# Peptides against a protein of PDB entry 5FRP, part 104

Target 1, 225 residues: chain A of PDB entry 5FRP
Amino acid sequence: VEWTESIPQIIATREDISKELNQALAKTFIDSDPRVRRTSVMIFNKVPVTEIWKNITNKAIYTSLLHLAREKHKEVRELCINTMAKFYSNSLNEIERTYQNKEIWEIIDTIPSTLYNLYYINDLNINEQVDSVIFEYLLPFEPDNDKRVHRLLTVLSHFDKKAFTSFFAFNARQIKISFAISKYIDFSKFLNNQESMSSSQGPIVMNKYNQTLQWLASGLSDSTK

## One batch from the design tools (peptide; made by RFdiffusion4, then SolubleMPNN)

Design b2_p19_2_s3 (from b2_p19_2, 10 letters changed)
Fold by OpenDDE base, seed 1:
Parts: C-alpha cells; structure tokens; sequence
Structure b2_p19_2_s3 (fold): chain B 225 residues (1-225), chain A 19 residues (1-19)
C-alpha cells in the first residue's frame, strides 16, 4: 500500500522533470549561439523517434525545429533540413496516429510543405539538398506500388499551394503521378464498397485524398498547357 | 525514458560546456 502511494509522486516528479526538460529544450532551439542550436537539432538524430515522441511534448520544440530550416547559419540549416526529413520518414514508419499525439502530428505533417517551400529561396545549394532529402526520406524508392502510392498521397495531402507548385515544377515528372491517381481511384472504390468507413478516420483520410486528387488534377492540367 | 533523459542531459551539459 505505501509503495503504491509513492508511484504517483515518482510519476509526478517525472512529469515535472519532463516539463522542465521540455522548457529548457525549447530555449536551446532559439539560442543566439549556433552551436547550441546545432546540438539541439542533434537530439532528433541521436534519440530514437519513439523516445522523441514520448518525451518531447512541447509543440514549440517541433515548431522551432522546422523554423531552423530557414535560418541564416548554413551548417545548422543544412543539419536541420536533413534531420527533419529523416524524422518525418521515421515518424511515418514507426509512430501511430492517436488522439493524444494529434497536435504534434499536425506540426510534423507540415514538414513536406516546409521542405518544398525552400525551393522559393532560389539557392542552388538548398535546392540540391531538398532534392536529396525528398528522394531519400520523403519519397523513397518503394518496390511495393501500393505503399509507394500511399506514401506519395500522404505527402501530397498536407501540401500548401506553394508546395504543390514546387512539386509540379521540380518533381512531378519524376514521380509517376498518373499511377498514384489510378491507385487512389482504386482505393476510393474499395473504401466505398466496404461499409467500414465507420472508423472516425475514414472520412478524414478520404477528404484529404480527394483534396489531393483535385490539386493533382489541377496541377497536371496546368503543366500540360 | 531513462535512456532518453540521459542522452538529453548529456547534450545539455555539452552545450553548457561549450558556451
């Protein structure tokens, strides 16, 4: 009985330590010293993705990580771009979407748009790096056509208008978009035939995919003109 | 959880030592 009463205090202490740690980390990402910012980004490279999602709960840390992709310090920027792309890929592969982590996923889902928006800087070095991380982490080679299409649709479903424009300008021809559209249609038919759109996520995914299809169709029509 | 916290603490210490 006495041991059970100490567990809440230990959990509370861990929550307090976790809160203090998250607050301290949030400050390091915005530190004036680029070495401190660099070391902060390295946490996402050294710590397993599952442990990051479990222990880093302050949204400001993730937002700050994404902002470093546009910072002036070249080394920190380059590290951040690689780190955020890898972290996105690992998150898609290893982290389940739950109600509890929804708010963090809303930030992480902006990583593709954040990366594609870097093309508007019109810097050759940045463009080369963005191309590299897109094909390594965002849209990696996948021999399974269904998995490849699903990944593509996932990436595209969170694009802003600028990201779509960049995608069509730089990468759309390299990506079998026609195949992705075809598979989406097949998937939509499959979902419509199975009554089990009853999961709360079904309509949300369908709406995102429909929006993606409309944007793809619009972009393809503009590229053929 | 403990491994994560140790890694973060080590990184924070390295940041402080370099500052």
Amino acid sequence: as target 1 above (225 residues)
Amino acid sequence: DEEFLKEVEELLKKMEENL
Scores: peptide ipSAE 0.060, ipTM 0.653, DockQ to the pose 0.013
Fold by OpenDDE base, seed 2:
Structure b2_p19_2_s3 (fold): chain B 225 residues (1-225), chain A 19 residues (1-19)
Amino acid sequence: as target 1 above (225 residues)
Amino acid sequence: DEEFLKEVEELLKKMEENL
């Protein structure tokens, strides 16, 4: 009997703790001390993505995280860029889209645009970091073609006009090269199989292989000029 | 500011312990 009366109080205490935590965190992300802001960003690195989505329900925290990508303090900005890219990737892999989390997903889905918009700052260090996190977290190497296409479409689906422009200027060529290399590997495996070469598909695959090689050669030669 | 950082670190530690 006493245990049953404690459960509602524990749940109420947890809700109160959760509310207090969310209110406290919302303040820490906008604190004047860059060390406090840094510590706040580190929460997203130390806590599993599933627990963050469960416990951090205040939309303002996620919005504030994204805003720190343009912060004046270099260390906090660099940490934030890495953190949001990783958090985006982990969320896509581990968090289901539900009616309850829709509003948070609407914010998280803007992370790719937020990152690509950093190219307009025209800072070499920022550009290098954005390139790094794009290929590590946003558009990682995936051997499965369908999964790669799905990830690419997901990333592009929420782009603003500026993000699209940056994507085509900086990364579209590299993505095309990655797809071409993957096809080249598949064609090479097919061509190395004698049974496959004797099939009616052999000449078709050989033609596609040669076209891919020519495209790769032209693209690589242009990057060296 | 140092006291606040300690409170945040303690909160983080509690979150890690509940994981």
Scores: peptide ipSAE 0.031, ipTM 0.629, DockQ to the pose 0.012
Fold by OpenDDE base, seed 4:
Structure b2_p19_2_s3 (fold): chain B 225 residues (1-225), chain A 19 residues (1-19)
Amino acid sequence: as target 1 above (225 residues)
Amino acid sequence: DEEFLKEVEELLKKMEENL
């Protein structure tokens, strides 16, 4: 009976510790020392995504993380860009959308637009990094077509106009090529199976395969000019 | 919760040692 009465106090103490921690972390993300800001970003790399969502409840921390992507300090900016892209991907994979976390999701859903908007800085190193994290974390290779389409639609659904423009300028062609290559591989596997070749679908697949090859060849020739 | 707190404390400690 006495232990049950102590539970509310323990919960309250944990809530207080959590609140203090969130307040302390919020300060470290905006610290004047780049080393402090770097260490703050590293929390998102070292702590599991589920524990971050559970324990980091201060919205200002997430907002501050996104702002560091435009920071002047190169090392912190580069770390932040990688971290936020990875965190976005992990969140999509592991965190459910609930009423309780809705407000944090509203911030996290802006990560794709935040990243694509970095192309407007017109810095070659930033552009290369954005390309890298897009294909590693935002729009990774996914062999399941339904999952791949769902991920793409999720990313695009929160784009602002500038992000759409950047997407079409920098990545849309590459995504189409990747998709065509995936189809090419599937068709090649089908064509290598003699039973599949003898099916009524054989000629139809062969025609689609040839169309895909022609499209790939035309796309590659344009990139070499 | 405890693992999260420990990891944050370790990161903060390392940060303080490097300042």
Scores: peptide ipSAE 0.062, ipTM 0.657, DockQ to the pose 0.012
Fold by OpenDDE base, seed 5:
Structure b2_p19_2_s3 (fold): chain B 225 residues (1-225), chain A 19 residues (1-19)
Amino acid sequence: as target 1 above (225 residues)
Amino acid sequence: DEEFLKEVEELLKKMEENL
């Protein structure tokens, strides 16, 4: 009986600790000292992605992390860019989309756009870093065509107009139109597979596909003009 | 949860030490 009564207090204490921790962390990400901000970003590198999603519930932390990608302090910015790209990739691989984490996912899903928008800064070091994290984390080499296409579509489905333009400008030059076309073909085949369409994810994938196609068509039309 | 908290505490402590 006493043990059961202590559980709510322990849970409440843990929730309180969690709330306090989230509030404290939210402040550290916006601290005036770049060392504090750097250390805050390192949490996302040191702590497993599953534990971050479980324990960091304050949206402001994730938003602040993304803002650090444009920070003036070079070391913090560089760390942040690598961290958010890795975190995005790990989240896609390990975190399920639920009703409870929807709002965090809405932020995390903007990471690709956030990264591609950095090309507009026209800084060579930033561009090189963005290229690196794109190939390492966002669009890694994947021999499985279905997984590769799914990842690409996931990344592209949340692009803003600027990110999409940047993707075509930088990656369409590197990613031979042939690779995008190959993925399009593979995805079309995947969607045409009745088993894939009959899955609960079929309509979601189809919607993402159609959106991606519209974006690709729009981007190709704009690039040909 | 405990491992996460410990890691955060260690990071916070390092932040304090570097300040």
Scores: peptide ipSAE 0.054, ipTM 0.651, DockQ to the pose 0.013

Design b2_p19_2_s4 (from b2_p19_2, 8 letters changed)
Fold by OpenDDE base, seed 3:
Structure b2_p19_2_s4 (fold): chain B 225 residues (1-225), chain A 19 residues (1-19)
Amino acid sequence: as target 1 above (225 residues)
Amino acid sequence: SAEFEKEIEELIKEMEEFL
């Protein structure tokens, strides 16, 4: 643990991380102690993306990072999911594709698929986390159409069949949610109008409002689980 | 492919219409 905690400082101070350090770091990602694995993942959060790409050259580290998305230890898994999504986004923004880093990019380009495949675990908490990181990091809001399309194409270009399936399912769900939210707003506006509430439609809209709320709430994970 | 890009653009457009 202590050794792993020192790695960010080492990476920050040394331009050339030795092959030995990379090998040692690769072992920490698969360590039996979840604290060691957690600390290893945190390196990707503490060290700038450019420095990670420069100094972490062992592809096994990146592969191991991706594997931790299915980690049994909840805290490590959750951290990993956030970390890899953020790392993916930062990499797309800051790292050029070169011949030298091609092999690493081949791994990093699988992050979207890795994340979308987590939906097949059928865990509501995982699903919510994946939803969150998709909106935050993978497919963030982008007002520029060309950039948005380019990002989407980049994400989709490396999808496996399962990822595509989950992607379409996700989008279908989001459309439904968006529609429900829109209706919620409309119903709320209607109900806030006293004249409308006093109309024959008042009770009907109230019922629909409640149904909409219930539907929206049903998609949320139980905080107690 | 150009066809794929077009399909994705259409998909994005559809998504934007719903969002």
Scores: peptide ipSAE 0.000, ipTM 0.326, DockQ to the pose 0.058; fails the geometry check
Fold by OpenDDE base, seed 2:
Structure b2_p19_2_s4 (fold): chain B 225 residues (1-225), chain A 19 residues (1-19)
Amino acid sequence: as target 1 above (225 residues)
Amino acid sequence: SAEFEKEIEELIKEMEEFL
């Protein structure tokens, strides 16, 4: 009898603890110290996605996570971008859509748009990072065509107008890069052939080779910046 | 600081134990 009376109190205490933890965590995401914000983001990397969804019920935490993608502090921003992309991918793979988690999914479904909108900052380092997380987490290589198309449609289904514009620009850039790399390889093969290099086209191809390299290099951020 | 990291690690641990 005493054990049965303790169960409601334990449940109530657990709910109170959960609420308190969520409130405390929400405050850490907006703390003035970048180290605190960094540590808060790391929770999403250390705790399994299923446990995050189960225990973090405060919408403000997820919203705050997404806002950190535009953080002034470089380290926090970079960590956040990687974390939110990975969290999105893991959520799609492991979390079912239910009536109870619908409101959280509405926030999580905006992660692709949030990431693609970072291209408008026009920062080469941010662009490279966004490119990386898109290939790694948002649109990973999938040999199954149906799964690949389904993932693509899921990612696009919640895009705003700006995200769509960035998406098309990104794809256009990727095509151009792929073409440039192909030409680089062709020019390299040509220049490695002594007979071809001694031809009247040798100097022309060398010039095109250098232009291609310069173009490719201009799209890459200086690792020292 | 190291204190805050420890506090968060403890919170994570509590969350893991709670789960």
Scores: peptide ipSAE 0.022, ipTM 0.544, DockQ to the pose 0.012
Fold by OpenDDE base, seed 5:
Structure b2_p19_2_s4 (fold): chain B 225 residues (1-225), chain A 19 residues (1-19)
Amino acid sequence: as target 1 above (225 residues)
Amino acid sequence: SAEFEKEIEELIKEMEEFL
């Protein structure tokens, strides 16, 4: 009987601890020290998604996480972008939509828009990172057509106007890149053949090859910045 | 979970060490 009576107190204490923890965590995400913010973001990487959803109930934490995607501190921003994309993907795969978690889902469902909106910063490093996380987490390769379409529709269903614009721009760019790569390969094959190089088309193909390389190179961020 | 709490405590500790 005493043990049973202690359970509500333990639960209440745990709830209180959980509440206090959530409040403390909420503060760390907005801390002035980038190291603190970084460590806070790492929680989402270290803790399983199911445990995050279960234990992090303060909406402010999720909102703050999303805001860090536009942070000035490069390391924290980059970590945040990867983290939120991965978290989104894991959430879609592992977390059911319930009435109880609806409010958190409303925030999480904005992650794709948040990421696509980063293209408007017009930073090459950010763009590359966003491109990467889109392919890795948001719209990963899925051989099952129905699953792929479902994922795509889920991602698009919460887009704002700006995100849609970025999405279309991204796809257009990818098509161009793919085409350029294909041409690069074709030109390379041609140029590797000595007979082809000695032909009248040799100089023309060489020129096109160089142009293609320059175009491809210009689209790549300077990894040194 | 106890594991979650432990992880958070470790993270907090790490954060405190940087503070």
Scores: peptide ipSAE 0.053, ipTM 0.603, DockQ to the pose 0.014
Fold by OpenDDE base, seed 4:
Structure b2_p19_2_s4 (fold): chain B 225 residues (1-225), chain A 19 residues (1-19)
Amino acid sequence: as target 1 above (225 residues)
Amino acid sequence: SAEFEKEIEELIKEMEEFL
């Protein structure tokens, strides 16, 4: 009986410790030192998603994580973008929606919009990273049609107007890129054939090949910058 | 879990050492 009566106190003590820890952690996400902010983000990468949801109950931490996607410090921002996308995907896969975690889910459900809104910064490096995390975490390749559609609908269900616009723009860009790559391949095959290259079409195809390469290159961030 | 708390505490400690 005494042991049973001590359990609530132990739980309360643990809740208090957890609360203090959450408060301390919340401060680290907004620390002036980028290294501290980076380390804070890394928690979401190092700790299993189930343990994060269980132990991180302060909404401010999740909100702060999302804000770091627009961080001025490049390393922190890049880490945050990858982290939040991965965390979103893992959460969808592993975390059940309950009444208790509803408020956290309301924040997490905004991650797709947060990511798609980064396109409006008009930074090529950010755009490439967002493209990458979309394909890796938000809308990963899924051979099961039902799962793929369900994931897509889940992602879209919480979009703001700007995210929808960005989503459509992204898809339009992907279509263009796909087309350009297809043409690049076709032109390359043509140019690799000596007879074709010596034909009257040779110079025309060479010009189109160069234009295609220039277009593709212009859409890619200079990896050397 | 206690393990989670310990891990977070260690991370916080590491962060504090950089301050």
Scores: peptide ipSAE 0.049, ipTM 0.657, DockQ to the pose 0.014

Design b2_p19_3_s1 (from b2_p19_3, 11 letters changed)
Fold by OpenDDE base, seed 5:
Structure b2_p19_3_s1 (fold): chain B 225 residues (1-225), chain A 19 residues (1-19)
Amino acid sequence: as target 1 above (225 residues)
Amino acid sequence: SLLEEYEKKQKEEEEKFNK
């Protein structure tokens, strides 16, 4: 516990965390003591997102964080759910996607699915918490329509089948999703019509868009039966 | 419903943003 409590300070003061420290930190997320696990999760709350991405490079840490969303210990679970949602949002806002951080992003991009999959536990308290973090962190209010649509698409683009099913089940207004999708299509068309589709991100967005549309179409077809 | 709560929260945040 004491060692883990020192980690935020170390991350804040050191530019580079050793591989060994990352490995040791990874072990704290699976420690038998809930206090150690709690403290480990708190690192993501206490340390700026940019510093976390810079210094925490062990993939296992991020994977373990996500697993704690299903933790038996209530306090650790609740903390983890809030933490990972906030971390996701902060990462989207502050962290650039690079070749070097691609593997971490592959994990972080699963946070929305991880959260939506918690609905299948069928626990009222968990459901309420997931609802809360979705509205606060995953799909926050955004006055800019393009940004709002982009965020929605980002969230949906990495959904697994279960997350989509959950998303559609709770969002009875398929119509609003359809509108959001329509706006996404418009946005995607707008992006496609700009010569800036020559950017390396254009094809990636388009592929994600197409996948999202296929999933949405499939989800809508299933809900009509 | 989750949607109603979402809409309510969005409205509340919009009202906060417009203040």
Scores: peptide ipSAE 0.006, ipTM 0.365, DockQ to the pose 0.028; fails the geometry check
Fold by OpenDDE base, seed 3:
Structure b2_p19_3_s1 (fold): chain B 225 residues (1-225), chain A 19 residues (1-19)
Amino acid sequence: as target 1 above (225 residues)
Amino acid sequence: SLLEEYEKKQKEEEEKFNK
């Protein structure tokens, strides 16, 4: 743990991290102690993305980082999911694609697919976290249409079949939620109008409102489940 | 299971590092 905690400072101070250090660091990602694994993941949060790409050249480290997204230890898994999503976004923004870093990019480009594949675990907490990191890091709000489309295409370009399926399912869910919210707002406006409530349509709208609430609650509960 | 795949991959990585 203490050794791994020193790595961010070493990366920041040394121009070249030895092959041996990279190999030792790679082993910490597969350590039996979750504290060691956690500390290893934190390196990606503490060190600037440019320095990570410069100094961490062992592809096994990146592969191991991605694998931790499916580990049993909840805290490490959650940290890893956030870390890899953020790292992906920062890499897209700050790291150029070169011949030298091609092999690392081949791994990093699989992060979106890795994240979308987590939906198949069917864990509510994981689903919520994946939803969060998608909107925060993978597909953030971008007012520029060209940039937004380019980011979307970049994210999709390395999807496997399962990730595509998950992506479409997610989008379908978002559309349904948006539709339900819109209906909820409409019903709420209707219900706030006393004259409308006294109409023959009042009970019908109330029923639809309740159905919408139940669906939202179940969908949110299913999203929370 | 996802866990079994993870464990398998971790073992494979450990073997690569021990080589």
Scores: peptide ipSAE 0.000, ipTM 0.393, DockQ to the pose 0.019
Fold by OpenDDE base, seed 2:
Structure b2_p19_3_s1 (fold): chain B 225 residues (1-225), chain A 19 residues (1-19)
Amino acid sequence: as target 1 above (225 residues)
Amino acid sequence: SLLEEYEKKQKEEEEKFNK
């Protein structure tokens, strides 16, 4: 743990990280102690993306990072999911594609597919986290149409069949949620009008409102789990 | 489950690394 905690400072201060250090770092990502794995993931959060690409040249480290997205330890998994999504976004924005970094990009380009494949675990907490990182890092709000389309095409260009299926399912869910929220707002406005509540439609709208609330609530993870 | 398959692969890689 202490050794791994020193790595961000070493990467920040040294221009050339030795092959030996890369090999030692690769071992920490597969360490049996979750604290060591957590600290290893934190390197990607503490070190600028440009310095990571410059100094971490062992492809096994990047592969191991992606693997931690499906590990048993909840805290490490959650940290890894956020970290890899952020790292992907930062890499797209700051790292040029060259012949020298091609092998690393081949791994990094699978991050969107890796994240979308987590939906098949069918865990509400994982699903919510994946939803969050998609909106924050993979497909962030972009007012420029050309940039938005380019980002979307980049994200989709390396999808496997399962990721595409999850993507379409996610979009369908978003449409449904948007529609439900719109209805909720309309129902809330109706319920605030006492004249409307006293009408024959009042009980019908109240029932639909309650159904909408229940549906929205069912899509949220249990905060206790 | 996909999680179990992944855990199995991680364990196999860990065993390879500890040899």
Scores: peptide ipSAE 0.005, ipTM 0.413, DockQ to the pose 0.021; fails the geometry check
Fold by OpenDDE base, seed 1:
Structure b2_p19_3_s1 (fold): chain B 225 residues (1-225), chain A 19 residues (1-19)
Amino acid sequence: as target 1 above (225 residues)
Amino acid sequence: SLLEEYEKKQKEEEEKFNK
């Protein structure tokens, strides 16, 4: 743990990380102690993306990072999911594709697919986290249409078949949520009118309102779990 | 758990890919 905690400072101060250091770092991602694995993931959060790409050249480190997205240890997994999504976004924004970094990009380009594949676990907490990082890092709000389309195409360009399936399912779900929210608003407006509530339609609308609320709530994870 | 099953399946696929 202490050794791994020192790595961010070393990477920030040295231009050339030895092959031996990279090999040692690669081992920390598969360490039996979740604290060591956590600390290893934190390197990607503490060190600027440009310095990581410059100094971490062992592809095994990047592949190991991606594998931790399926980690049994909840804290490590959650940290990894956020970290890899952010790292992907930062890499797209700040790192040029060159011949020298091609092999690393081949791994990094699989991050979107890796994240979308997490939906197959069918865990509400994981789903919420994946939803969050998609909107925050993979497909962020972009007012420029050309940039938005380019980002979308970049994300989709390396999808496996399963990721595409999840992507379409996700979008279908979002459409349903949007529709449900719209109905919720309409029902709320109706319910705020006492004259409407006293009408024959009042009980029907109230029932639909409750169903809509229940459906919306069912899509949320239990924060107490 | 579904997570454990998923992890097991992924490990099996990785082992097949590395052979």
Scores: peptide ipSAE 0.012, ipTM 0.425, DockQ to the pose 0.030

